# Peptides against a protein of PDB entry 5H65, part 173

Target 1, 294 residues: chain A of PDB entry 5H65
Amino acid sequence: QYLERTPLCAILKQKAPQQYRIRAKLRSYKPRRLFQSVKLHCPKCHLLQEVPHEGDLDIIFQDGATKTPDVKLQNTSLYDSKIWTTKNQKGRKVAVHFVKNNGILPLSNECLLLIEGGTLSEICKLSNKFNSVIPVRSGHEDLELLDLSAPFLIQGTIHHYGCKQCSSLRSIQNLNSLVDKTSWIPSSVAEALGIVPLQYVFVMTFTLDDGTGVLEAYLMDSDKFFQIPASEVLMDDDLQKSVDMIMDMFCPPGIKIDAYPWLECFIKSYNVTNGTDNQICYQIFDTTVAEDVI

## One batch from the design tools (peptide; made by RFdiffusion4, then SolubleMPNN)

Design b2_p21_4_s4 (from b2_p21_4, 9 letters changed)
Fold by OpenDDE base, seed 4:
Structure b2_p21_4_s4 (fold): chain B 294 residues (1-294), chain A 21 residues (1-21)
Amino acid sequence: as target 1 above (294 residues)
Amino acid sequence: SREEWLSEEEKKALETFLKQQ
């Protein structure tokens, strides 16, 4: 798309909604800490929630690891099961269910593993080796997703989460509805299991100043702005460094704003009602800045 | 602390399981 560049002073006078191309300096931004900017967003109910911390997940999986897999749910047409018993005094039971494609096990890197009783560390190790892992528990009649507070699907280092509010969970046998049981597309898995997948998003507030005016614009973006997926950044030190470098470039600490680089971006205005107050807010869209750094 | 189940031996078992199918 093409828009003529509009000064902020002109934008501030106009009614919403409108789209603008701007050139401004990033006077400031919040939050300053990257991990605070990464959120999970539901596309249906629009809930923004924090990404669970490792400690939170550890608790969930530790609790799950105290449960004994139901032997009646092992070895179905959908999956082959193997059970391990740990060597400790109580003998923790761990079940791995290997999902078959038309009755045949796929290659290891294409095989979906359903895990009962695994710790976070063990699950992560399996996801690194076998790519796709779903933490599950034994339900009354079928395996079920362990907990929506934990990932419903782990692929490598990517944790896929579902919305507790919008999801109506279905049992694991509903994966039978998937014709292709090798690729394990997160959205397809989610649909089969009645999960509304949450989206990783960078959520930031930019204070933009072009010398004619100042406005705040929100960034809510998954992968375009930084050309870095929000879904991967928390698990990759190099990606984190890249984002930090970009932000430091546009908003360097300890120097005057006149020395800041110019940021070219698109913003859209929109009306927001807060009680009796009507406000015009701005959101950054269709903007990529990574080319300047990466 | 709870022991980790996924030892190298157990990883090998997983791989062996897959290969046997």
Scores: peptide ipSAE 0.167, ipTM 0.731, DockQ to the pose 0.013; fails the geometry check
Fold by OpenDDE base, seed 1:
Structure b2_p21_4_s4 (fold): chain B 294 residues (1-294), chain A 21 residues (1-21)
Amino acid sequence: as target 1 above (294 residues)
Amino acid sequence: SREEWLSEEEKKALETFLKQQ
């Protein structure tokens, strides 16, 4: 839908909800650190949460590694199992279950590994080699997902998370419902295991100034605004640099705002109630920014 | 933490918007 450009001074006087097309300078933004802008959100309950830190994952996997794999759950029709004992003082046992496709082990790049008792480092190494890894634990009758505080699926460097509130976890044997046991699409895995997958989003606050007024607007976007997936940016230095370059272009440090480039974008106004206070907020939507590659 | 910059008020605003979509 086409919208005529509206000056910020006019927008600030209007009631919500409305949609606007604006042309403004990015006076400032927060957070300044990219990693702080990347969050997880649930499409069902709409909660926002931080992406777990490596240290958080270390603790989870260390705890999981204290549990001994149940021998009764090894080597089913779904997977072939191998167990290793570490040479450390505790003699930790690690079980790797190789998921089969129609009874046949697929190629390494198509094989899903279920890892029981692995450390974060070990899991990451395996994910780099086999592409798809699920951290699991021995349940009473079947393997189960280890912990929704950790990724339910790791593919290369991508960590896929599920919502604790909205998910109703099912045991690993439910992966049998997947006809194709080679592609391991995260949404399909999530569905089979009763997981509501979380979505990576950029969350930022923009202070916009067009000379007629100043307006704060939120950015919440997965892959459109920067044309960079929020799900990949934390693990890719080049993508991080690209985002930083884009932000530096629109909000260059050390120069006056008069020299800033103009940003054209769409914003939505909406009402937010906080106790007795009613506030109008603004959200950026359907906007893409990019820089030329020379 | 990663969320120190985001106040509860701001978080509520963002979540409110999401619920409206």
Scores: peptide ipSAE 0.274, ipTM 0.801, DockQ to the pose 0.675
Fold by OpenDDE base, seed 3:
Structure b2_p21_4_s4 (fold): chain B 294 residues (1-294), chain A 21 residues (1-21)
Amino acid sequence: as target 1 above (294 residues)
Amino acid sequence: SREEWLSEEEKKALETFLKQQ
């Protein structure tokens, strides 16, 4: 679609909703810390939430590790089970269930592991080796997902989360509905288990100034604006550096705004009502800036 | 705080946009 460039002063006088193409300088942005900008949102209920911290996950998995795996749920047609007992004073039991494809154990890099009673550290180690891991617990009649406050699927360093509000969890045996039990596509796993996957998003507030006016616009983007996936940035130092570099390019510290580069982007205006208060807000959309920086 | 920069009003604004899609 084609949109003519509109000055901010003109935009500020117009009613919403409308779409605009703008050229402005990034006077400032929030949050300044990258990790604060990465959030999870539900495509169904549209709630935003924080990405759980390592400490939060430690607590969840420590609690899960206090439960003993149910012997009657081991070694089904879906998975082969192995149990380890730790050598510590508690003698903690950890069950690893290796999901089979049509009754055959796949190669390690294609095998989904269901982990029961593992710590975060142990789960991460197994994820690095086998790629796909689901934290589980013993239910009454089947294995179940451990907790939606933790990832429902860990693949390498990527943590996949589900929405507590919108998900209606089903037991692990529902993975049988997947014809291909080797690739373990997150969306397919989520569908089988009744999970509404959360999406990683960058959430920022940009203060834009084109010399005619100033407005604040929100950025909510998964992978287009920076050409960097929000789902990967928290676990990749190089990606973090890239995002920081981009932001420093458009909003360099210690330099006057007159020397800032111009940012070209699209914004949408929309009405927001909070009680009796009504205001017009702006959202950045369909914009990529990475090519101009690299 | 991780959410110190994001007020309830801002959250509502973001959610409103999402619901309008």
Scores: peptide ipSAE 0.269, ipTM 0.797, DockQ to the pose 0.629
Fold by OpenDDE base, seed 5:
Structure b2_p21_4_s4 (fold): chain B 294 residues (1-294), chain A 21 residues (1-21)
Amino acid sequence: as target 1 above (294 residues)
Amino acid sequence: SREEWLSEEEKKALETFLKQQ
């Protein structure tokens, strides 16, 4: 929709909620580190949480590896199973379950692997080779998802996470409900297993200055602002470089703000109440930097 | 703790298994 430009000084005097089109310079932004700006968001409960670090995942998979795969749960109509034993003194058991389509094993690039007892490194290697991997554990009567603190699905370099609060996990045999057992669409897998998938989002705070006033506006966006998916940026050096270049362009280090480019964007104001305190906050929306550089 | 089981031999075994019907 069309909006005329409004100076920040005028916006700062108005009540919320309202929508504005602005032209301002990016004086500063937080966080400065890109990896700190990438969060996970639940579309149902709206919780924002950090993306788990490699160290966190290592612990989860180490704990999972202490459990021995249940022999009774191997080789069902849904999957064929193989077991490896490591050469260490403990002899760690690793089970790999290959999900079948109508009783037939798909091609390697179309086959979903269920991994029981694998390390993060091993799982990542398999996801790069065979695309789709789910970390699992032996339940009472069936295989189950290992832990929602870890990815429920790893495809290549992409980690798919689920919401602990909103998910009601179902056993792995519920994958039988999927008609297509070759493409392994994350949303379909999530639905079958009772998982509410989390969304990767960029979360930043922009300090905007147009010479008439200064305000802080939040950015919460998955793929529109930078035209780069938040879900891919952490695992792609080129995408990270692109985001960094964009931010450096709008807020160049070592240069005075007078020389900064103008940023044209849309912001919406809204009321935030914390006890007796009421404040007006601002959020960027419907903005793509590639289109709004002036 | 980071010991890997996926040797080249095991990779080949996985690939071979995936070709089964």
Scores: peptide ipSAE 0.043, ipTM 0.700, DockQ to the pose 0.013; fails the geometry check

Design b2_p21_5_s1 (from b2_p21_5, 10 letters changed)
Fold by OpenDDE base, seed 5:
Structure b2_p21_5_s1 (fold): chain B 294 residues (1-294), chain A 21 residues (1-21)
Amino acid sequence: as target 1 above (294 residues)
Amino acid sequence: MERTSQEELDELSKIYRAFLE
């Protein structure tokens, strides 16, 4: 769709909702630290959540490791099981279940591992080697997902999370419904287990200035604005550097705003009601900075 | 030559043990 450029001073006088194309300088933005801008968003209930920190995950997996794997749940038609006892840590037991494809174990790079009693460090090492890992626990009649506060699926360095509010967890045996038990597509795994997957998003507030007015615009984007996936940025130093470089380019530190480059973007206005007060807010949409630099 | 399921399980188990130790 085509929109004519509108100065910020004109936009600030208009009622919402409307869509605009603007040309402005990025005076400032928040949060300044990248890791604080990456959030988890539920596509169903629309809640925003913080990405769990390593310390949070350590606690969850440590708690899980205090539980003894149920021997009765090992070696089903879906998976083959092995149990290890650690030499230290008072003999912690770890159970690993190797999911089979049509009764046959696939190659390591195609095999889904279900891990019971593993530490975060162990799980991360396994995910790098075996590609796909699900942390689980012994339920009453079947293996179950350990905790939605932790990833339901880890693939390489990517942690996939589910929404606690919207998910209705099903037991591990529901993975039988998957025709292909080698690729382990996150959305398919989530569907089989009754999980509503959360989406990684960049959440930022931009202060935009075109010389006629100043406007704050909200950014919530997964992979379009920076052309960098929010799901990968926290675990990739090069991607983090790229985002930082982009932000420094538009808002260089120690330089006056007169020397800042112009940013072209689309914004939409919308109404927010707080009691008797009505406020007009703005959100950036359908914008890619790499294509909007002039 | 393709490995049997048992052979694959044994190999995968060995790999995992190395991580736990």
Scores: peptide ipSAE 0.073, ipTM 0.736, DockQ to the pose 0.011
Fold by OpenDDE base, seed 4:
Structure b2_p21_5_s1 (fold): chain B 294 residues (1-294), chain A 21 residues (1-21)
Amino acid sequence: as target 1 above (294 residues)
Amino acid sequence: MERTSQEELDELSKIYRAFLE
């Protein structure tokens, strides 16, 4: 899309909603810490949630590991099960269920693992090897997703989360509805299990200044703005450094704004009502900084 | 010597790969 560039002073005088192309300097931004800017967003209810920390996940999986796998739920037409009692930790029982495709086990890199009683460390190692892991528990009549507070699917280092409010969880046997049981597309898995998947998003507030005016613009973006997936950034040091470098480039510390680079971006205005107060807000959209640096 | 839980899972993974790959 193409829009004529509009100065901020003109934008600030106009009613919402409208779309604009702007050229401005990033005076400041918040939050300053990257890990605070990455959130989980529900596309249905639009709630923003914090990405669970490792400590949070440890607790969830530790609790799950205290429960004994139900032997009656092992070795179904959907999966082959392996179970053992650990030598340590007072004989913790761990079950790994290997999901079959048409009754046949696929290659390990295409095989979905259902893990019951695993620790976070164990699950992460398995996900690195098999590239698809679902933490599960023994339900009344079937295996079930362990907890939506934890990932419903782990692929490599990517944790896929679901919305507790919008999801209506179904038992693991509903994976039978998937024709292809080798690719394990997160959205397909989510649909089969009644999960509304959450989206990783960068959430930031930019204070933009073009010399004619100043406005705050909200950024909620998954992968376009930085050309870095929000879903991967927290687990990749290099990606984190890249984002930090980009932000430092646009808003260098200890330097006056006159020396800041110009940022070209698209913003849209919208109305927000809080009680009796009506405010016009702005959101950045369809913007890639790598392409918009002048 | 007792195996750790992690070692047990690693062994399982190795067995899986050996049989199917």
Scores: peptide ipSAE 0.034, ipTM 0.682, DockQ to the pose 0.013
Fold by OpenDDE base, seed 3:
Structure b2_p21_5_s1 (fold): chain B 294 residues (1-294), chain A 21 residues (1-21)
Amino acid sequence: as target 1 above (294 residues)
Amino acid sequence: MERTSQEELDELSKIYRAFLE
């Protein structure tokens, strides 16, 4: 749809909800650090949560490693199992289950691994080698996802997370419902296991100024605004640099705002009630930042 | 050249055993 450009001064006088097209300068933004702007968002309950850090995952996997794999759950029609026992780590057992496609082990790049008792380091090693890894534990009757506080699926360097609130976990054997057991699409895996996948999003607050007024707008975007996936940025230095460059372009340090480039974007207003206070807030939507900013 | 899961399993078994010891 076409929206005529509206000055901020006019927008600030109008009731919500409404949609606007604006042209403004990015006076400032929060948070300043990229890693602080990347969050996990549930599309169902809309909760925002922090992306777990390495230390968080270490704790989860260390705890998982204290549990012994159930021998009765090894080597099913779905997967072939291999177990290792440490000698110097109090006899820690690690089980790796290789998911088969129609009873046949696929190529390594197509194979999904289920891992019990693995450390973060070991899981990462497996992910780098086999691409797709699910941390699991032995349940009463089947393998189960280890912990939704950890990734339910690791593919390369990408960690896929699920919502604790909205997910109704199903056992690993439900992967049998997947006809194609080679591609391991995260959404398909999530669906099979009863997981509501979380979405990586950039969460920022922009202070916009077009000379007629100043407006704070909320940005929650996964891959459109920067044309960079939030899911990949934390693990890719080049992507991080790109985002930093974009932000520096629109909000360059050390120069006056008069020299800032103009940002074209869409914003929508909405009402927020906080106790007795009613406030109009603004959110950026359907906006892509172009490099040819003048 | 892509290796089969079985080939990887065999190799990984050796590596992991050594790693876990």
Scores: peptide ipSAE 0.107, ipTM 0.765, DockQ to the pose 0.012; fails the geometry check
Fold by OpenDDE base, seed 1:
Structure b2_p21_5_s1 (fold): chain B 294 residues (1-294), chain A 21 residues (1-21)
Amino acid sequence: as target 1 above (294 residues)
Amino acid sequence: MERTSQEELDELSKIYRAFLE
């Protein structure tokens, strides 16, 4: 797409919806803290959700750990099961189910683990060893996903979440529908289990100033703007530093805006109605921040 | 060589035995 650059003063006078290319300085942005800008977005119902914190997950898994694995659900054609019992936690039982590929256990890096009764710490340990882990619970006739408030799939440090509203959960045996039980693509797992995957997104508000006018623009982006996946940034210090560096570059602290670099981006205007008040809002789209553009 | 799931399970069992005690 190609658009001619339009000054903000002109944009502010125009009706919505329209698309613009602008060149402006980032006067300020919010939220200032990166972890507050990362959200979960449902592509179906479009709800934005907070990424659960460690404390939130601890509660969920602690609750799950109060349930005893059903012995009848162990060792099926789909998975082999191993159970451990704690000594100092009132005999808490942890069941780990190793998903087989065509009746054979795959290599550890290709093996999906189903964990029942595990703590967050234990789950993380398993994910580091086996890559793919699904927290589960014993249902009436089959293992089931533990809770959509927790990740339905953990791969290394990546937590994959599903939409509670849009998902219609199916039992674990539906993983049999996957021909290849080694790659464990999150979308495939989600589909098999009836989950609508949530998308990690950066959600920020930019105050843009080009000297002719000032407007606020909304940013909702997964991996294009920063060229950094929102899905990975929370668990990667280097990625966090990179985002911080980018933001500091465009909005450097301690200096006047006159010295700020110019940001080129695309924005689209849209109408928002709050009661009797009509407001024109702006959203950044199809924009990548790169040093070469500065 | 990459270890099999069984080999990893055996190692994990040792770890969990200590961890769960």
Scores: peptide ipSAE 0.102, ipTM 0.762, DockQ to the pose 0.012

Design b2_p21_5_s2 (from b2_p21_5, 12 letters changed)
Fold by OpenDDE base, seed 4:
Structure b2_p21_5_s2 (fold): chain B 294 residues (1-294), chain A 21 residues (1-21)
Amino acid sequence: as target 1 above (294 residues)
Amino acid sequence: MERTSKEELEELQKIYRAFLE
């Protein structure tokens, strides 16, 4: 997809929709804080929502931990259950369900754990060890996903979220539909449980200036722009530093724009209706600006 | 012999009971 470079002044005069290759300086961007730029996006309803904070998850899991696992739901053909009783917290019950593959318990690194009554700390500890964890609760007839406000699947440090609006949750026994019960692909798990998975995205607004004109371009990207997954950046200090360094490189504080490096990227124009007014907006696409910052 | 997932959980539970409660 080769496009001729077009100056911003020319782009600003043209009707949408169109695609352009541009070379411009990043005059400014928002939001300035990285954690504010990472959002969850639903591919179906297109809702953008905040990534839950640790405090939010603590509340959800603490609430879940107050519920006693239903003994009737333990040890099914799908999973083997083990109950852990804490010494404190009035003898809190934690149920860990080990999902079996064709009746066989898999290796720890391939085993999906269903955790009932676990705290955030406990869940994180288990996810780091076993690499696949689903927070669940006892339903009336089956285990169910605990809460879509919390991750439906935790793999290592990656939290997978589902859309509350678009999801129609099914009970945990629907995991039986998965032929492969070892890899635990998030999309497959989501499909089995009736979840529309949310996508981690970087959401930023870039003010671009090439000397001929200035325009604002919207960035919504999951892993291409920085060559860093938005799904991992919040949990990895090194990745955060990398993104910060990239942004500081293109938009260094305290320096005149004349000294800014040139950013080459693709943008597409599109029409947006704002009440009775129609305006042209721009979005960055198919652009990678990853730099070797080491 | 490679440890089973249950064995690993049991070890984790011991750790929790000993140090995290």
Scores: peptide ipSAE 0.026, ipTM 0.646, DockQ to the pose 0.012
Fold by OpenDDE base, seed 1:
Structure b2_p21_5_s2 (fold): chain B 294 residues (1-294), chain A 21 residues (1-21)
Amino acid sequence: as target 1 above (294 residues)
Amino acid sequence: MERTSKEELEELQKIYRAFLE
């Protein structure tokens, strides 16, 4: 809906909840580092989680690689299996399962690989080549997802994560429920495996100043604010640069706030109870910022 | 004809010793 512009001084005096259109300068923001502003959000339980670092994933996959693939689970109607034994690392076994479409191996760009016993490096190599990889382990009767602390699906450079709290994992054979075994849409894969997918979001706090007042506004957004997907930004240097440029434009270092550009955005107020204290907080919504590209 | 994913992986393994090591 259309809203008239309201000065911050007026907003600060009003009860919540309300929606406002504002014009203000971005005095400051936090966190300052982009990687700290990207988090994982569950749409069901609304918990925020940190995106696992490479080191975290290394540990998970190294642990998984200590387990030997179960020969009894190889070569089903769903997938064809191949096992390699490494020359080093005490003869580690790596199983790659190639998911079939109607009993036929698909083209490389349409194939889903299930990898068992792979390292992060190996998984990344496979995902870069084949575009869809699920790290798995041998369960009692079927292959299972390796660990929800790791991606349940890796497509190219994009890591898809699931919520540990909200997910009820099902075995890999449940991928049979997917009629189309070529596109491998993350949401479809998640649904088949009982996973509640997490969403990448930008999480930031803006300090806004329009000369009449100052307030802090919370930003939680996946792809609208910067017109850049949070899911891709951590793996793309150009996208990172773009976000940094946008933030530098609105909050340029080394100059006074009087020279800052004006930011137009929508904010909503809401009540938060912290013990005995009632506080009014603000959140940015339905706002897009863009940088002019020459 | 495009090679299958399995064939492609095997080929890559032949080229790169460190592919799965």
Scores: peptide ipSAE 0.032, ipTM 0.691, DockQ to the pose 0.012
Fold by OpenDDE base, seed 3:
Structure b2_p21_5_s2 (fold): chain B 294 residues (1-294), chain A 21 residues (1-21)
Amino acid sequence: as target 1 above (294 residues)
Amino acid sequence: MERTSKEELEELQKIYRAFLE
């Protein structure tokens, strides 16, 4: 893709939609806090939603933990089940189902665990140890995904979420459709269970100024702009620091804009109708920032 | 030597029980 560099003043006078290559300074950006910029996006219905906080998940799993696993659903051809009862908490029962590969229990690093009745803390500990975990509940005839408000798959520290609106959940036995029951690719798991996976995205508004004009550009990007996956940044302090450093580089606090580095990026204009008002908006696309921009 | 998932869980079960007590 080749685009000539266009000054902002010229862009502001043109009709949408169009694509531009620009060189501008990042006067400011919102939100200022990184955790506020990370959202979940549905590729199908395009709804944006917040990433659930630990407190939200605690409630969901606590509620799930009040349900007793159905003994009739234990130990199927798909999984072997292990249950234990807590001594306190009124004898809470926790069921862990080990998904088998062709009837054989895989090694711990290749095993998918289905957890029924576990708390967030327990689930997190298991996911750190066993890699892949799905929170489930007992349905009428089969295990089912616990709640799409919680991750449908937890791999290490990565929480995979599904769209409530677009997903048509299927029972856990549909995992049988997966030929390889060792890798547990999130997209494959989602497909098997009828889940439309949500995408982690950075959502920010950049105020760009090239000296000829000022415009606001919308950033919605998963891993290209920062070369950092939005799906991993919330759980990795080093990645968070990296993003912060990048933003501080382009928009350093305490200094004048004249000293800011130039940001080169692509933006596309588009029309947005709000009632009777028509507005031209801009979105950053196909852009990667580099540290050597200075 | 890699442990099976069940073996790992059995160990964790002991830990969890102790933690919850």
Scores: peptide ipSAE 0.043, ipTM 0.705, DockQ to the pose 0.012; fails the geometry check
Fold by OpenDDE base, seed 5:
Structure b2_p21_5_s2 (fold): chain B 294 residues (1-294), chain A 21 residues (1-21)
Amino acid sequence: as target 1 above (294 residues)
Amino acid sequence: MERTSKEELEELQKIYRAFLE
């Protein structure tokens, strides 16, 4: 769509909802820490959640490791199982299940591993070597996903999460419904297991100033604004540096706003009502900073 | 040609002793 530039002072006087094209300087932004700006968003219930920290995952997997794998659930038509006993005082049992394709074990780079009783460190090692890993536990009649508070699928360094509210978990044997048991597409795995996958998003508040007025605009974007996927940024130092560089470019520390570059972007206004209070808010949309730098 | 995932893990377990530890 084509929109003429509108000064912020004019926008601040208008009713919502409307769409605008603006040219403004980024006076400030929140949060300042990149890891705080990355959230998980449910496309169904629209809940925003924090990305679990390593410490949170450690607890979940430690709890899972206290449970002994059920011998009766090993070696099915879907997977072959191997059991290891750790060299500690308790002799922790770790089960690794190798998912088969049409009854045949696939190559290492095509295989999905189900891990039962593994620690975060062990799971990460496996995901780096075999790419696709699902943390599981022994259910009553089948293997089940361990916990939606942890990733339902780990591929390399990427953690895939599901929505606790919207998901209706199904047992591991439902992976049989997948025709292709080699590529392990996250959305396909989620569908088979009754999981609504969460989306990584950048969530930030920009304070914009064009000299005529100041307004706050909300940013919720997965990969368009920075042209960097929110799903990968937390695990990639180079991507983190790129985002930091972009933000430092538009909002450089230690210099006055008069020297800041101009940012062109699209914003939409919308109404928010809390009881008797009515507020107009603004959200950035359809904007890529690489294309809008002036 | 690459080995199966199971074979690969077994080999790694032998080499590193505590691959999953």
Scores: peptide ipSAE 0.029, ipTM 0.649, DockQ to the pose 0.012

